# Ledger of designs, part 1: peptides against a protein of PDB entry 3J47

Every score and structure here is a prediction.

Target 1, 121 residues: chain A of PDB entry 3J47
Amino acid sequence: IRLTNQLKSLKGLQSKLKDVVEYLDKVINKELPINHTILGKLQDVFNLLPNLGTPDDDEIDVENHDRINISNNLQKALTVKTNDELMVIYISNLVRSIIAFDDLIENKIQNKKIQEQRVKD
Target 2, 26 residues: chain B of PDB entry 3J47
Amino acid sequence: NAQYHLLVKQGDGLLTKLQKYGAAVR
Below, numbering starts at 1 at the first letter of every chain, in headers, positions and changes, except where a header shows other numbers.
Peptide ipSAE was made for these designs. It is ipSAE averaged over its two directions, with the distance scale d0 held at 1.0 Angstrom where the peptide's residues are scored. Compare it between designs on one protein only; published cut-offs may not apply.
A fold fails the geometry check if it doesn't show the stated peptide or something in it is severely misdrawn.

## One batch from the design tools (peptide; aimed at target 1 L94 I105)

Design b1_p8_1 (made by RFdiffusion4)
Pose (drawn by RFdiffusion4):
Structure b1_p8_1 (pose): chain A 91 residues (1-28, 36-48, 72-121), chain B 26 residues (1-26), chain P 8 residues (1-8)
Amino acid sequence: IRLTNQLKSLKGLQSKLKDVVEYLDKVIHTILGKLQDVFNLNNLQKALTVKTNDELMVIYISNLVRSIIAFDDLIENKIQNKKIQEQRVKD
Amino acid sequence: as target 2 above (26 residues)
Amino acid sequence: ALKEEAEA
């Protein structure tokens, strides 16, 4: 789902660029200003990425903890299944 | 870095315990 | 106990 959303966003840019190129050919405004703002707003993320890296590490650790909890419950389920099997054999 | 490593080390320690439990179950 | 340590 996230991927489809991202693609939609990129699609708009691609179409938008085509339109802009055609517009410029024809010319040979508010949208242009808006685009410039967006440009000014990856490169900058470079420095900001430094911080994101730290946060990514924390969300990795959290995921690991969750995986451990899930394994624990999984072990219990497996034990219950074994006990059920034993009971059936006894029967 | 040392502080960050500390939390990482603790997380690894818990992971080891979990692995030991899984081995005992097997 | 492991869950308690993980939550801690």

Design b1_p8_1_s1 (made by RFdiffusion4, then SolubleMPNN; from b1_p8_1, 5 letters changed)
Fold by OpenDDE base, seed 4:
Structure b1_p8_1_s1 (fold): chain B 121 residues (1-121), chain C 26 residues (1-26), chain A 8 residues (1-8)
Amino acid sequence: as target 1 above (121 residues)
Amino acid sequence: as target 2 above (26 residues)
Amino acid sequence: SLREELLK
């Protein structure tokens, strides 16, 4: 139950993130007017994210190109970490499904043995 | 990477065992 | 148990 709920929640989050990207692309392409309320909510979400692109206050002298590379490296590292975490969840669900199927197989074997015994009696 | 592939391989091994048991119960 | 054999 818990892992299935986590996977469902994560799929829901992925769908919602896709909808946000599609909305932002439409706004950038001038297909939709800018909605300030939606932008404010997106800004709140970004403010709650780890600072993926603020160099630590101690790196004032890094050229803009190196800052973009550092930001991209941190984003990649977080993407890899997220992928690894999702994989652990996936395998844990797979193992749970395997155990549930094993219990079903054992129940079927027991039911067959009971039926065979009833035919011999 | 290596730990990831090891974990996948273990999952595939369990799936293969399960498939053999499912075939024996048919 | 069969479960223990699958987890080994």
Scores: peptide ipSAE 0.335, ipTM 0.857, DockQ to the pose 0.450
OpenDDE base, seeds 1, 2, 3, 5: peptide ipSAE 0.291, 0.300, 0.309, 0.301; ipTM 0.845, 0.851, 0.852, 0.854; seeds 3, 5 fail the geometry check

Design b1_p8_1_s2 (made by RFdiffusion4, then SolubleMPNN; from b1_p8_1, 5 letters changed)
Fold by OpenDDE base, seed 4:
Structure b1_p8_1_s2 (fold): chain B 121 residues (1-121), chain C 26 residues (1-26), chain A 8 residues (1-8)
Amino acid sequence: as target 1 above (121 residues)
Amino acid sequence: as target 2 above (26 residues)
Amino acid sequence: SLRDELLA
């Protein structure tokens, strides 16, 4: 139950993120009009993300292009790190579920052996 | 990437063993 | 145990 709910929530989040990316691509390609309400909500989400590479106010001299690249690289690195952490958690939960299923199998085998012994007696 | 693939492969191995045991109990 | 063999 708990693992299935976590997988369902993760799949739901992945689907929602894909829908957001697809929407943004359509807006960039001018296939859809810019919805300011959706963009405002996306901006709020990005503003709630830790500022991924605003150089501290002391680095005034990085060209705008290098700042964008650094921000993109840091965002990518954090995305990769988050993906790795989520994967470790997922696999750990999967292993726990497998162990619980193995214990259930062993219990069923023992119950069958007890039943077979009772039929022979 | 390589560690990710190794970890997925280990998970698949465990799943395969579990499927064999599940089939033996039926 | 079968558990130990699955984890090994």
Scores: peptide ipSAE 0.355, ipTM 0.857, DockQ to the pose 0.407
OpenDDE base, seeds 1, 2, 3, 5: peptide ipSAE 0.321, 0.343, 0.338, 0.324; ipTM 0.849, 0.859, 0.855, 0.855; seed 5 fails the geometry check

Design b1_p8_1_s3 (made by RFdiffusion4, then SolubleMPNN; from b1_p8_1, 4 letters changed)
Fold by OpenDDE base, seed 4:
Structure b1_p8_1_s3 (fold): chain B 121 residues (1-121), chain C 26 residues (1-26), chain A 8 residues (1-8)
Amino acid sequence: as target 1 above (121 residues)
Amino acid sequence: as target 2 above (26 residues)
Amino acid sequence: SLREELLA
């Protein structure tokens, strides 16, 4: 139950993120008008994200191109770290599911042995 | 990358063992 | 146990 709910939630988040990217691509390509309400909500989400490489106000002299590269590198590093953490959690839950299935198999083997003994008596 | 692939490989090994035991009980 | 062999 818990694992299935986590996987469902993750798939739901992935689908929503894909829909957001597809919407942004359509807006960039001028296929859809800019929806200010959606952009405002996206801006709020970005403002809640840790500033992924805004240099502290004291480093004014980094060219805009280097700032974009630093932000992309930090975003990539955080994405990789998050992926690794989620994978460790996923595998840990998989191992727990395997152990629970092994216990079920052992119980079934024991039940078969008990039935075979009853048929021989 | 290498640690990721190692961890996935270990998970696949456990899944394969589980499938063998599941087949032996049927 | 089978459990120990799965975890090893």
Scores: peptide ipSAE 0.335, ipTM 0.856, DockQ to the pose 0.444
OpenDDE base, seeds 1, 2, 3, 5: peptide ipSAE 0.285, 0.313, 0.324, 0.284; ipTM 0.836, 0.853, 0.857, 0.849; seed 3 fails the geometry check

Design b1_p8_1_s4 (made by RFdiffusion4, then SolubleMPNN; from b1_p8_1, 5 letters changed)
Fold by OpenDDE base, seed 4:
Parts: structure tokens; C-alpha cells; sequence
Structure b1_p8_1_s4 (fold): chain B 121 residues (1-121), chain C 26 residues (1-26), chain A 8 residues (1-8)
């Protein structure tokens, strides 16, 4: 139940993120008018994201190209870290599900042996 | 990357063994 | 042991 709900929530988030990208592409291509209310909410979401690309205010004097590469490297490093953390959680839940399945199978085998013994007596 | 793929492969191997065991108990 | 039973 918990794993299926987490997977469903993640799939729902992925679908919603895809719909946002498709909407932004249509706005960039001038196929749809810019909705300022949607854009404002999207800006609020980006402002709540950890600032993966502001240089700390203490590095005045790197050319704009090096700043973009550093921001992309930090974003990539945080994405990898988040993936590793999610993987540890996934495996921990997998192992717990395997233990629970083993206990269920052992209980089923024991119940079958008890029934077979009762039919022989 | 390599440790990630190794850990996924170990999880898949365990899941495959579990599926075989669940099929043998049916 | 789960490991021994899966190895049989």
C-alpha cells in the first residue's frame, strides 16, 4: 500500500510536470497567449526550489559562461544526490516487502503442512 | 553510477528469486 | 533461514 501510493504520487507529479513543459513550449511557440496567473504560480514554484544557480553573493568576477557551467554542475550534483537518497529508500522498502512476503509464504507452507497432517490422521 | 547499477541488479536478482519462490508455493 | 530456503 505505501509503495504503490508513492509510485502513484510520483507518476502524477511526472505527468503534471510534463503538462507544464508542454504548456511552456506552446507559449514560447506563440500558439497560446501568456497566462500571467499560471506564470506567477510557476515563478513561485521556482523561487521555492533551492537556488541551484545563484552564485553565493561573494563571487563578483566570473564570466557569464563559467557561472552557467557551475550552476549546471551544482544542479547535476544535487540531482545525483537526490537520486541516491531515493534509491536507498527504494531498496529499504523493497527489502521490507521481501521480508513480509517471506513471512507470508512460510505461514502458507506451515498451514498447508498442518492441513495435510490433519487429513492423514 | 556503477554502484547504483550494481545495487539495482542485486535488488532485481532478489525480486526474481522471490517471484520463483512465490510461484513454487502456489 | 530465508537465504538457505531460496538456495534449496
Amino acid sequence: as target 1 above (121 residues)
Amino acid sequence: as target 2 above (26 residues)
Amino acid sequence: DLREELLK
Scores: peptide ipSAE 0.321, ipTM 0.865, DockQ to the pose 0.122
OpenDDE base, seeds 1, 2, 3, 5: peptide ipSAE 0.299, 0.298, 0.320, 0.279; ipTM 0.856, 0.866, 0.867, 0.857

Design b1_p8_2_s1 (made by RFdiffusion4, then SolubleMPNN; its pose is not in this set)
Fold by OpenDDE base, seed 4:
Structure b1_p8_2_s1 (fold): chain B 121 residues (1-121), chain C 26 residues (1-26), chain A 8 residues (1-8)
Amino acid sequence: as target 1 above (121 residues)
Amino acid sequence: as target 2 above (26 residues)
Amino acid sequence: LTLDELLA
C-alpha cells in the first residue's frame, strides 16, 4: 500500500511537471497568450527551489555566459544526485516489499502443510 | 543511463520471479 | 524456493 501510493504520487508529479513544460513551450512559441497567474505561481515555485544559481559571493569575475553554464551544470548535477538518491530509496523499499512477500508466501506454505497433515490424521 | 536501465531490468526480473512463485503457492 | 534462490 505505502509503496504503491508513493509511486502513484511520483507519477502524478511527473505528469504535472510535463504539463507545465508543455505549457511553457507553447507560450514561448507564441501559440498561447502569457497567463500572468500561472507565471506568478511558477515564479513562486522557482523561488522556493534552493538557489541553484547563486555563485558564492566570491566569484565576481565570471562572464554572463560562464554563469549560465555553471548554473546549468550545477542544476544538472543536483538533478542527477536527487535521481540517484530517489532510486536507492525506491529499490530499498522494493527489496523490503519482496522480502515481506516471500515471508508471507512461506507462512502460507507452512499453514497449507499443517492443514494437509491434519486431514491425514 | 545504462546503469539505471540495468537496475530497472533486474528489478523487473525479481518481480517476475516473485509473481511465478506466488502463482505456484496459490 | 528460498529468498536466496529468488535473488540468485
Scores: peptide ipSAE 0.405, ipTM 0.867, DockQ to the pose 0.116
OpenDDE base, seeds 1, 2, 3, 5: peptide ipSAE 0.389, 0.382, 0.394, 0.373; ipTM 0.860, 0.862, 0.864, 0.863

Design b1_p8_2_s2 (made by RFdiffusion4, then SolubleMPNN; its pose is not in this set)
Fold by OpenDDE base, seed 4:
Structure b1_p8_2_s2 (fold): chain B 121 residues (1-121), chain C 26 residues (1-26), chain A 8 residues (1-8)
Amino acid sequence: as target 1 above (121 residues)
Amino acid sequence: as target 2 above (26 residues)
Amino acid sequence: LTLEELLA
């Protein structure tokens, strides 16, 4: 139950995030008017995300182009790390499910052997 | 990387076992 | 352990 609910929640979040991206693309392409309420909520979400693009204020001397590259590299590295972690969790859950099915099949085989023995007696 | 590949290999081994038992139950 | 308990 818990793992199925987590997977369902993650799929729901992924779908919602895709809908947000598709909406932003339509706004950028001028197919839809800018909704300030949606933009405000998106800004709040981005402000709650760990700032993946500020080098701590102690590195004053990186040109704006290098800051964008560092930010993109950090975002990419965190995305890769998150994907790897989620993949390990997913496989661990898959393996656990396979073990449960293995045990179920073993129980069915044992039950069949018991029934065959009872018919032979 | 190595721990991930080990986990995948264990899953594949269990899947193979599951397939053999599934065939024996049919 | 049942399948349901493992998947819970």
Scores: peptide ipSAE 0.398, ipTM 0.876, DockQ to the pose 0.107
OpenDDE base, seeds 1, 2, 3, 5: peptide ipSAE 0.356, 0.382, 0.350, 0.355; ipTM 0.865, 0.868, 0.863, 0.864; seeds 1, 2 fail the geometry check

Design b1_p8_2_s3 (made by RFdiffusion4, then SolubleMPNN; its pose is not in this set)
Fold by OpenDDE base, seed 4:
Structure b1_p8_2_s3 (fold): chain B 121 residues (1-121), chain C 26 residues (1-26), chain A 8 residues (1-8)
Amino acid sequence: as target 1 above (121 residues)
Amino acid sequence: as target 2 above (26 residues)
Amino acid sequence: PTLEELLA
C-alpha cells in the first residue's frame, strides 16, 4: 500500500511537470497567449526552489554567458543528484517490500503444512 | 538513462517472479 | 524458493 501510493504520487508529479513544460513550450512558440496567472504561479514555484543560481558573491567577473552555462550545469548536476537519491530510496523501499512479501509467503507455507499435519493426525 | 532503465527492468523481473511464487503458494 | 533464489 505505502509503496504503491508513493509511486502513484511520483507518477502524478511527473505528469504535472510534463504538462507544465508542454504549456511553456506552447507559450514560447506563440501557439498560446501568455497567461499571467500561470506565470505568477510558476514564478512562485521557482522562487521556492533552492536558489540554484546564486553565484557565490565572490564570482563577480564571469561574463553573463559563462554564468548561464555554470547555472545550467549546476542545475543539471543537482537534478541528477536528486534523481539518484530518490532512485536509491525507491529501490530500498522496493527491496523491503519484497522481503516482507517473501516472509509472508513463507509464513503461509508453514501454516499450510501445520494444517495438513493436523488433518492427518 | 540506460542504467536507470536496466534497474527498472530488473525490478520488474523480481516483481514478476514474486507474483508467480505468491500464486503458486496460494 | 528462498529470497536468495528469487534474487539469483
Scores: peptide ipSAE 0.365, ipTM 0.857, DockQ to the pose 0.123
OpenDDE base, seeds 1, 2, 3, 5: peptide ipSAE 0.356, 0.338, 0.351, 0.358; ipTM 0.858, 0.849, 0.854, 0.861

Design b1_p8_2_s4 (made by RFdiffusion4, then SolubleMPNN; its pose is not in this set)
Fold by OpenDDE base, seed 2:
Structure b1_p8_2_s4 (fold): chain B 121 residues (1-121), chain C 26 residues (1-26), chain A 8 residues (1-8)
Amino acid sequence: as target 1 above (121 residues)
Amino acid sequence: as target 2 above (26 residues)
Amino acid sequence: KTLEELLA
């Protein structure tokens, strides 16, 4: 039960993130008016993300373009890392479910053999 | 990558066993 | 144990 709920929740989150990206693309392309309420909620989500670009307070003015690229690279790296971790958890739980099913089948085979022996006696 | 492929391969091996046992129980 | 009990 817990696994199916976690996987369902993760799929739901993935779908919502896709819908957000599609919405942002439509807003960037001027196909939809900017919904300030959605944008405000997205800003709140981004503000709750760990600051993906605190340069340690000790290095001088590298042009605003390099800071955006470094921040985007760190954000991408954290996103990839999180995706890989979630994937490992998913597979580990899938494998655990397969093992549990294998054990159930083996138990059924053993029970069948015991019944066949009792009918021969 | 390599650890992921190893885990996938282990899962596929277990799935194959599961299919064989499922066929033997039918 | 059922599959549901093992996956609970």
Scores: peptide ipSAE 0.372, ipTM 0.867, DockQ to the pose 0.204
OpenDDE base, seeds 1, 3, 4, 5: peptide ipSAE 0.327, 0.346, 0.352, 0.333; ipTM 0.860, 0.860, 0.861, 0.864; seed 3 fails the geometry check

Design b1_p8_3 (made by RFdiffusion4)
Pose (drawn by RFdiffusion4):
Structure b1_p8_3 (pose): chain A 91 residues (1-28, 36-48, 72-121), chain B 26 residues (1-26), chain P 8 residues (1-8)
Amino acid sequence: IRLTNQLKSLKGLQSKLKDVVEYLDKVIHTILGKLQDVFNLNNLQKALTVKTNDELMVIYISNLVRSIIAFDDLIENKIQNKKIQEQRVKD
Amino acid sequence: as target 2 above (26 residues)
Amino acid sequence: FPKIDIDL
């Protein structure tokens, strides 16, 4: 789902660029200003990425903890299944 | 870095315990 | 098995 959403966003840019190129050919405004703003707003992320890296590490650790908890419950389920099997054999 | 490593080390320690439990179950 | 205490 996230991927489809990202693609939709990029699609708009691609179409928007084509339109802009055609517009410029024809010319040879508010949208242009808006685009410029967006441009000014990955390069900048470069410095900001430094911080994101730290936060990514924290969210990795949290995921690891969750995986451990899930493994715990999984062990319990496996034990219950074994017990059920033993009961059936006894029967 | 040292502080960050500390938390990482603790997380690894817990992971080891969990692995040991899985081995005992097997 | 005892559950692992997570203090993170």

Design b1_p8_3_s1 (made by RFdiffusion4, then SolubleMPNN; from b1_p8_3, 3 letters changed)
Fold by OpenDDE base, seed 4:
Structure b1_p8_3_s1 (fold): chain B 121 residues (1-121), chain C 26 residues (1-26), chain A 8 residues (1-8)
Amino acid sequence: as target 1 above (121 residues)
Amino acid sequence: as target 2 above (26 residues)
Amino acid sequence: LPRIKIDL
């Protein structure tokens, strides 16, 4: 139950992120009018994200090349962290599926024993 | 990288054991 | 036939 819900929520989030990207591409291509309410909510989401591309105001004196490297390093570090978290979830799902299949096997063994007893009676 | 591959390899080892048990109960 | 419950 908990892992299936987390996987479903993650798939739902992935679908929503894809819909947002497709919407932004259509707005950039002038295929759809800009919805100010959607844009405002998207802006709020970006403001809640760690500043992946803007150095903190204390780093304003760093050359633009070093800022791009810091931004890329932070984005890479978050990508690695996200991959590690997704892997832990994947392994947890695998282990749970293994336990559930072990229980299934034990149930099949018990059912065979019950059938063998009924054939001897 | 090495810890990642070790964890995946442990998962594959468990899956292989599971397949053997599933074949023995057929 | 025993019902196999796969609780994921």
Scores: peptide ipSAE 0.481, ipTM 0.896, DockQ to the pose 0.052
OpenDDE base, seeds 1, 2, 3, 5: peptide ipSAE 0.444, 0.471, 0.439, 0.438; ipTM 0.889, 0.904, 0.886, 0.888

Design b1_p8_3_s2 (made by RFdiffusion4, then SolubleMPNN; from b1_p8_3, 3 letters changed)
Fold by OpenDDE base, seed 2:
Structure b1_p8_3_s2 (fold): chain B 121 residues (1-121), chain C 26 residues (1-26), chain A 8 residues (1-8)
Amino acid sequence: as target 1 above (121 residues)
Amino acid sequence: as target 2 above (26 residues)
Amino acid sequence: LPKLKIDL
């Protein structure tokens, strides 16, 4: 039960993140008016993300274009890392479900053998 | 991508074996 | 009684 709820919550989060990306793409393409409340909350979420944009304050001379690419690469690397961690959790959970079902099957076989022995006695 | 699809395919293969085993014990 | 407990 706990596992199915975690997977359902993760799928729900993934769907919501997809809806947010699709909304942002529509806003960038000027197909939808900017909802300042959604954008403000999204900005708050991005501001609560670990600062993907501070290389330590010691080099003032990198052109703004390279800073955006470095920030995007770090964001991409953190997204990949998070996806890999979630994948490992998903697989670990699948394996636990498989083991628990195998144990259930073995318990059923043992219970059948015990019942067959009791009918022979 | 390829490793992810391989892991998913292995998981589906295990789930299918498990379903067959569960059906054979029923 | 066969205790069939899947704790998942």
Scores: peptide ipSAE 0.463, ipTM 0.894, DockQ to the pose 0.059
OpenDDE base, seeds 1, 3, 4, 5: peptide ipSAE 0.430, 0.424, 0.467, 0.436; ipTM 0.884, 0.881, 0.892, 0.884; seed 4 fails the geometry check

Design b1_p8_3_s3 (made by RFdiffusion4, then SolubleMPNN; from b1_p8_3, 4 letters changed)
Fold by OpenDDE base, seed 2:
Structure b1_p8_3_s3 (fold): chain B 121 residues (1-121), chain C 26 residues (1-26), chain A 8 residues (1-8)
Amino acid sequence: as target 1 above (121 residues)
Amino acid sequence: as target 2 above (26 residues)
Amino acid sequence: LPKLEINL
């Protein structure tokens, strides 16, 4: 039960993130008016994300284009790392479910043997 | 991508074997 | 009674 709820919550978060991206694309394309309240909340979320854009304050001379690429690479690396961690958690819980079902089957076989022995006595 | 699909396919294969085993014990 | 406890 707990894992199914975590996976459902993660799928819900993924759907909401997709809806946010689609909304931002529509705003960029001028198809929808900028909702300042949604944009402010998104800015707050991005500001609460670990600063994907501060290489330590010691090199002022990287062109703004390379800074965007480095930030995008770090964001991509963190996204991949998070996906790998979530995958390991998913597999670990799949394996636990398999083991628990195997134990259930073995318990059923043992219970059947005990019942067959009680009918012979 | 390929490793992820391989792991998912292995998980589905295990789940299918488990379902067959559960049906054979029923 | 066969105890069938799957704690998931």
Scores: peptide ipSAE 0.444, ipTM 0.884, DockQ to the pose 0.059
OpenDDE base, seeds 1, 3, 4, 5: peptide ipSAE 0.409, 0.404, 0.455, 0.411; ipTM 0.876, 0.875, 0.884, 0.877; seed 4 fails the geometry check

Design b1_p8_3_s4 (made by RFdiffusion4, then SolubleMPNN; from b1_p8_3, 5 letters changed)
Fold by OpenDDE base, seed 4:
Parts: C-alpha cells; sequence; structure tokens
Structure b1_p8_3_s4 (fold): chain B 121 residues (1-121), chain C 26 residues (1-26), chain A 8 residues (1-8)
C-alpha cells in the first residue's frame, strides 16, 4: 500500500514533468500560445527550487561558462543526493516487505503442520 | 558507485530468497 | 489458500 502509492505518485510526477517539458518545447517553437497562468506557476516552482545556477547578484565577475558548470554541478549533486535518499527508502521498504513475507511463509508452514496433525488423529 | 552496486546486489539477493520461498509455498 | 496479496 504505502510503496505502491509512492511509486504511483512518482510516476504521476514524472508524467506531469514530461508534459510540462513538451508544453515548453511547443511554446518555444511557437506552435502554442504562451499560457501566462502555466508560466506563472512554473516560475513559482523555479523560485521554490534552490538557486541551481544563479550565483547571488553579489558576484558579478563569474564568466558565463563557470556559471553553467556550477549550475550543472549543483544540479548533478542534488540529483545524486535525491537518488541516494530514494534508494535508502526503497531498500528499507523492500526489507520490510521481505520480513512480512517471511512471517507469512512461517504462518503457512505452521498451518500446514496443524492440518497434517489433524489428518493423523 | 561501489556502495550503490553493493546495496543493489543485497536487494537482489533478498528478492531471490523471496522468490525461492514463494515457490516453496506453492 | 490464503491469497498472498503483496501490496508493495
Amino acid sequence: as target 1 above (121 residues)
Amino acid sequence: as target 2 above (26 residues)
Amino acid sequence: LPRLVINL
């Protein structure tokens, strides 16, 4: 239940993110008019993200190439960190599911032994 | 990388045990 | 047969 809901939520987020990217590509290609409401919500999402590539306006002297590299490095570091956190959660849920299955197997073995005893009486 | 692959390998080992137990109970 | 529902 909890893991299935997390996987379903993650798949839903991934689909929605893909739809946003496809929409942005269509807007860039002038195939669709800019929806100001979607753009405003997307801007709000970017403002809630840590500044992945704007060094604070107090460092005016970083060449555009170094800004792109810092942005890519921070984005990569956050992606790796998020992957590691999700992996720990995944393995923890997997181990819990295995323990619950082992308990079910033991219960089934016990039930089989009880049935075999009842057939011998 | 190495710790990631080790953790995945441990998960696969547990899945293999789960499959073996599931087959023994059928 | 107890129906093994592994709800992941």
Scores: peptide ipSAE 0.440, ipTM 0.884, DockQ to the pose 0.049
OpenDDE base, seeds 1, 2, 3, 5: peptide ipSAE 0.396, 0.427, 0.389, 0.412; ipTM 0.884, 0.885, 0.882, 0.884

Design b1_p8_4 (made by RFdiffusion4)
Pose (drawn by RFdiffusion4):
Order: sequence, then C-alpha cells, then structure tokens
Structure b1_p8_4 (pose): chain A 91 residues (1-28, 36-48, 72-121), chain B 26 residues (1-26), chain P 8 residues (1-8)
Amino acid sequence: IRLTNQLKSLKGLQSKLKDVVEYLDKVIHTILGKLQDVFNLNNLQKALTVKTNDELMVIYISNLVRSIIAFDDLIENKIQNKKIQEQRVKD
Amino acid sequence: as target 2 above (26 residues)
Amino acid sequence: SIDELLNE
C-alpha cells in the first residue's frame, strides 16, 4: 500500500515535468513558483538524516522487543499444542 | 556513543535470555 | 532563465 502511494506521488511529478517541458516550448506561472519552493524544501535531508539515523535505531530496538514478545507467546502456544497431542494419544 | 551502546547491550542481553528459553523448550 | 523568457 505504501509503495502504491509513493508511486502515485512520483507519477504526478513525472507528468508535471512533461507538462512543464511542453509549456516552456510553447512559451518559446504560479505552478513554477510552487515548484521552486518544493525544490528548496534528499540533499537537505543529508544533515537531517544524522538525527533520523538515531531515531531509526530506537525504532529498530522497539521492533526487536516486540519480536521477543511474540516469540514468547509462540512458545506457549507450542506447549499447548503438545499437551493436546498427548491427551489425544492417551485417549 | 557509549550511552547508546549501553541500551544496545541490554537489548542484546534480553535476546540471549530468550534464545536460552527456546533451547530449553526444544 | 525561465523568468527572462517569460518577460520577453
């Protein structure tokens, strides 16, 4: 789902660029300004990425903890299944 | 870095315990 | 450059 959404966003840019190229050919405004703003707004992320790296580490740790919890419950379930099997054999 | 490593080390320690439990179950 | 073309 996230991927499809990202693709839709990139699709708009691609189409938008084509339109802009055609527009310029024809010319040979508000949209242009908006685009410039967006440009100004990965390069900048570079420095910002430094912080993001730290946060990414925290969210990785949290995921690891969750995985451990899920393993625990999984062990319990396995034990229950074994007990059920034993009961059946007794029967 | 040292502080960050500390929390990482603790997380690793818990992971080891969990692995031990899984081995005992086997 | 685009602004120049628009002004021309």

Design b1_p8_4_s1 (made by RFdiffusion4, then SolubleMPNN; from b1_p8_4, 3 letters changed)
Fold by OpenDDE base, seed 4:
Structure b1_p8_4_s1 (fold): chain B 121 residues (1-121), chain C 26 residues (1-26), chain A 8 residues (1-8)
Amino acid sequence: as target 1 above (121 residues)
Amino acid sequence: as target 2 above (26 residues)
Amino acid sequence: FIDELLKK
């Protein structure tokens, strides 16, 4: 039950993220008018993300290309780290569910053996 | 990446054994 | 436990 709910929630989040990307692509291609309310909520989501390299507002002038590459590399490194942490949590939950299922199977086998013994006596 | 895929394969192998065991107990 | 699960 917990793993199936987490997987369902993750699939729901993935679908919703895909719908947001498809909406943004349609807005960029001028196929849809910009909805300011959706854009404001998306900005709020990005503002709640750890600031993965806003250039500190105190150096206007010289070398925009190398700083953008460094910020993109830091953002990529933090995304990989977050993915690795989520994977460790996923595997820990998987192992716990496997243990609980093994215990359930062993309990079912023991109950079946007890019933077979009671039919032979 | 490689350690990730190895750990996922170990989890899938364990899940497959568990499914076979659950089917044999039915 | 895990070793017994691996042996089966």
Scores: peptide ipSAE 0.376, ipTM 0.865, DockQ to the pose 0.007
OpenDDE base, seeds 1, 2, 3, 5: peptide ipSAE 0.350, 0.371, 0.359, 0.361; ipTM 0.858, 0.862, 0.859, 0.864

Design b1_p8_4_s2 (made by RFdiffusion4, then SolubleMPNN; from b1_p8_4, 4 letters changed)
Fold by OpenDDE base, seed 4:
Structure b1_p8_4_s2 (fold): chain B 121 residues (1-121), chain C 26 residues (1-26), chain A 8 residues (1-8)
Amino acid sequence: as target 1 above (121 residues)
Amino acid sequence: as target 2 above (26 residues)
Amino acid sequence: SVEELLKK
């Protein structure tokens, strides 16, 4: 039950994230008008993310390309770190599920032995 | 990337076997 | 054994 709910929640999040990306691509391509309410919520999500190298407002105009690369590298590093953490959680839940199934198998083997004894008596 | 996909694939294979067993035990 | 189930 808990693992199935976590997988369902993760699939739901992945679908929702895909829908957001598809919406943003349509807005960039001018296929859809800019929805200010969606942009405001997206901006709130970005503001809740750690500042991935927003340049402090105090240095002017000459390093934008290297700062964008640093921001992209930090974002990539955080994405990789998050992916590794999610992987560890996934493996931990998988191991717990295997243990729970091993216990179920052992219970079934015991129940079968009890039933075979009752048929011999 | 490749090691991650391999680990996920192994996990999915294990889940599939586990589901098959849970269905055969019912 | 879980290992025997993993082999099937």
Scores: peptide ipSAE 0.336, ipTM 0.853, DockQ to the pose 0.007
OpenDDE base, seeds 1, 2, 3, 5: peptide ipSAE 0.293, 0.308, 0.306, 0.313; ipTM 0.846, 0.850, 0.850, 0.853

Design b1_p8_4_s3 (made by RFdiffusion4, then SolubleMPNN; from b1_p8_4, 4 letters changed)
Fold by OpenDDE base, seed 5:
Structure b1_p8_4_s3 (fold): chain B 121 residues (1-121), chain C 26 residues (1-26), chain A 8 residues (1-8)
Amino acid sequence: as target 1 above (121 residues)
Amino acid sequence: as target 2 above (26 residues)
Amino acid sequence: DIDEILKK
């Protein structure tokens, strides 16, 4: 039962990570705004990751130690990968905010030039 | 890593442009 | 456009 739930959660995480990567590619290509629902789903995965790595304390057989090490290395690799994805999302938001501010400043400069022309006529 | 550093460098270039504009509009 | 305003 636990392995089937871990495999289902891992498949769900893999699907969500694929959706996030596809979303990040669309964000890099400027085709879509950042969907906060994807960030929420990533946070939910991160909040579930500690619960996937804590065996309930009642039977650590020595045969689970290699599986726990593989799970911890996979969790660490997934944490690094998801941290990199979150960082790319954050930078994509920052770059969009910067572009929106650049457009706002250009609009203010154009409005100032139009006002200066109206004072000379 | 390299694509990330390229995006960061592009963002820093835009931020620097934005700061120069913000100073020219004040 | 951006570089022309920075030149003043």
Scores: peptide ipSAE 0.370, ipTM 0.866, DockQ to the pose 0.009
OpenDDE base, seeds 1, 2, 3, 4: peptide ipSAE 0.363, 0.349, 0.368, 0.359; ipTM 0.863, 0.861, 0.865, 0.856; seeds 1, 3 fail the geometry check

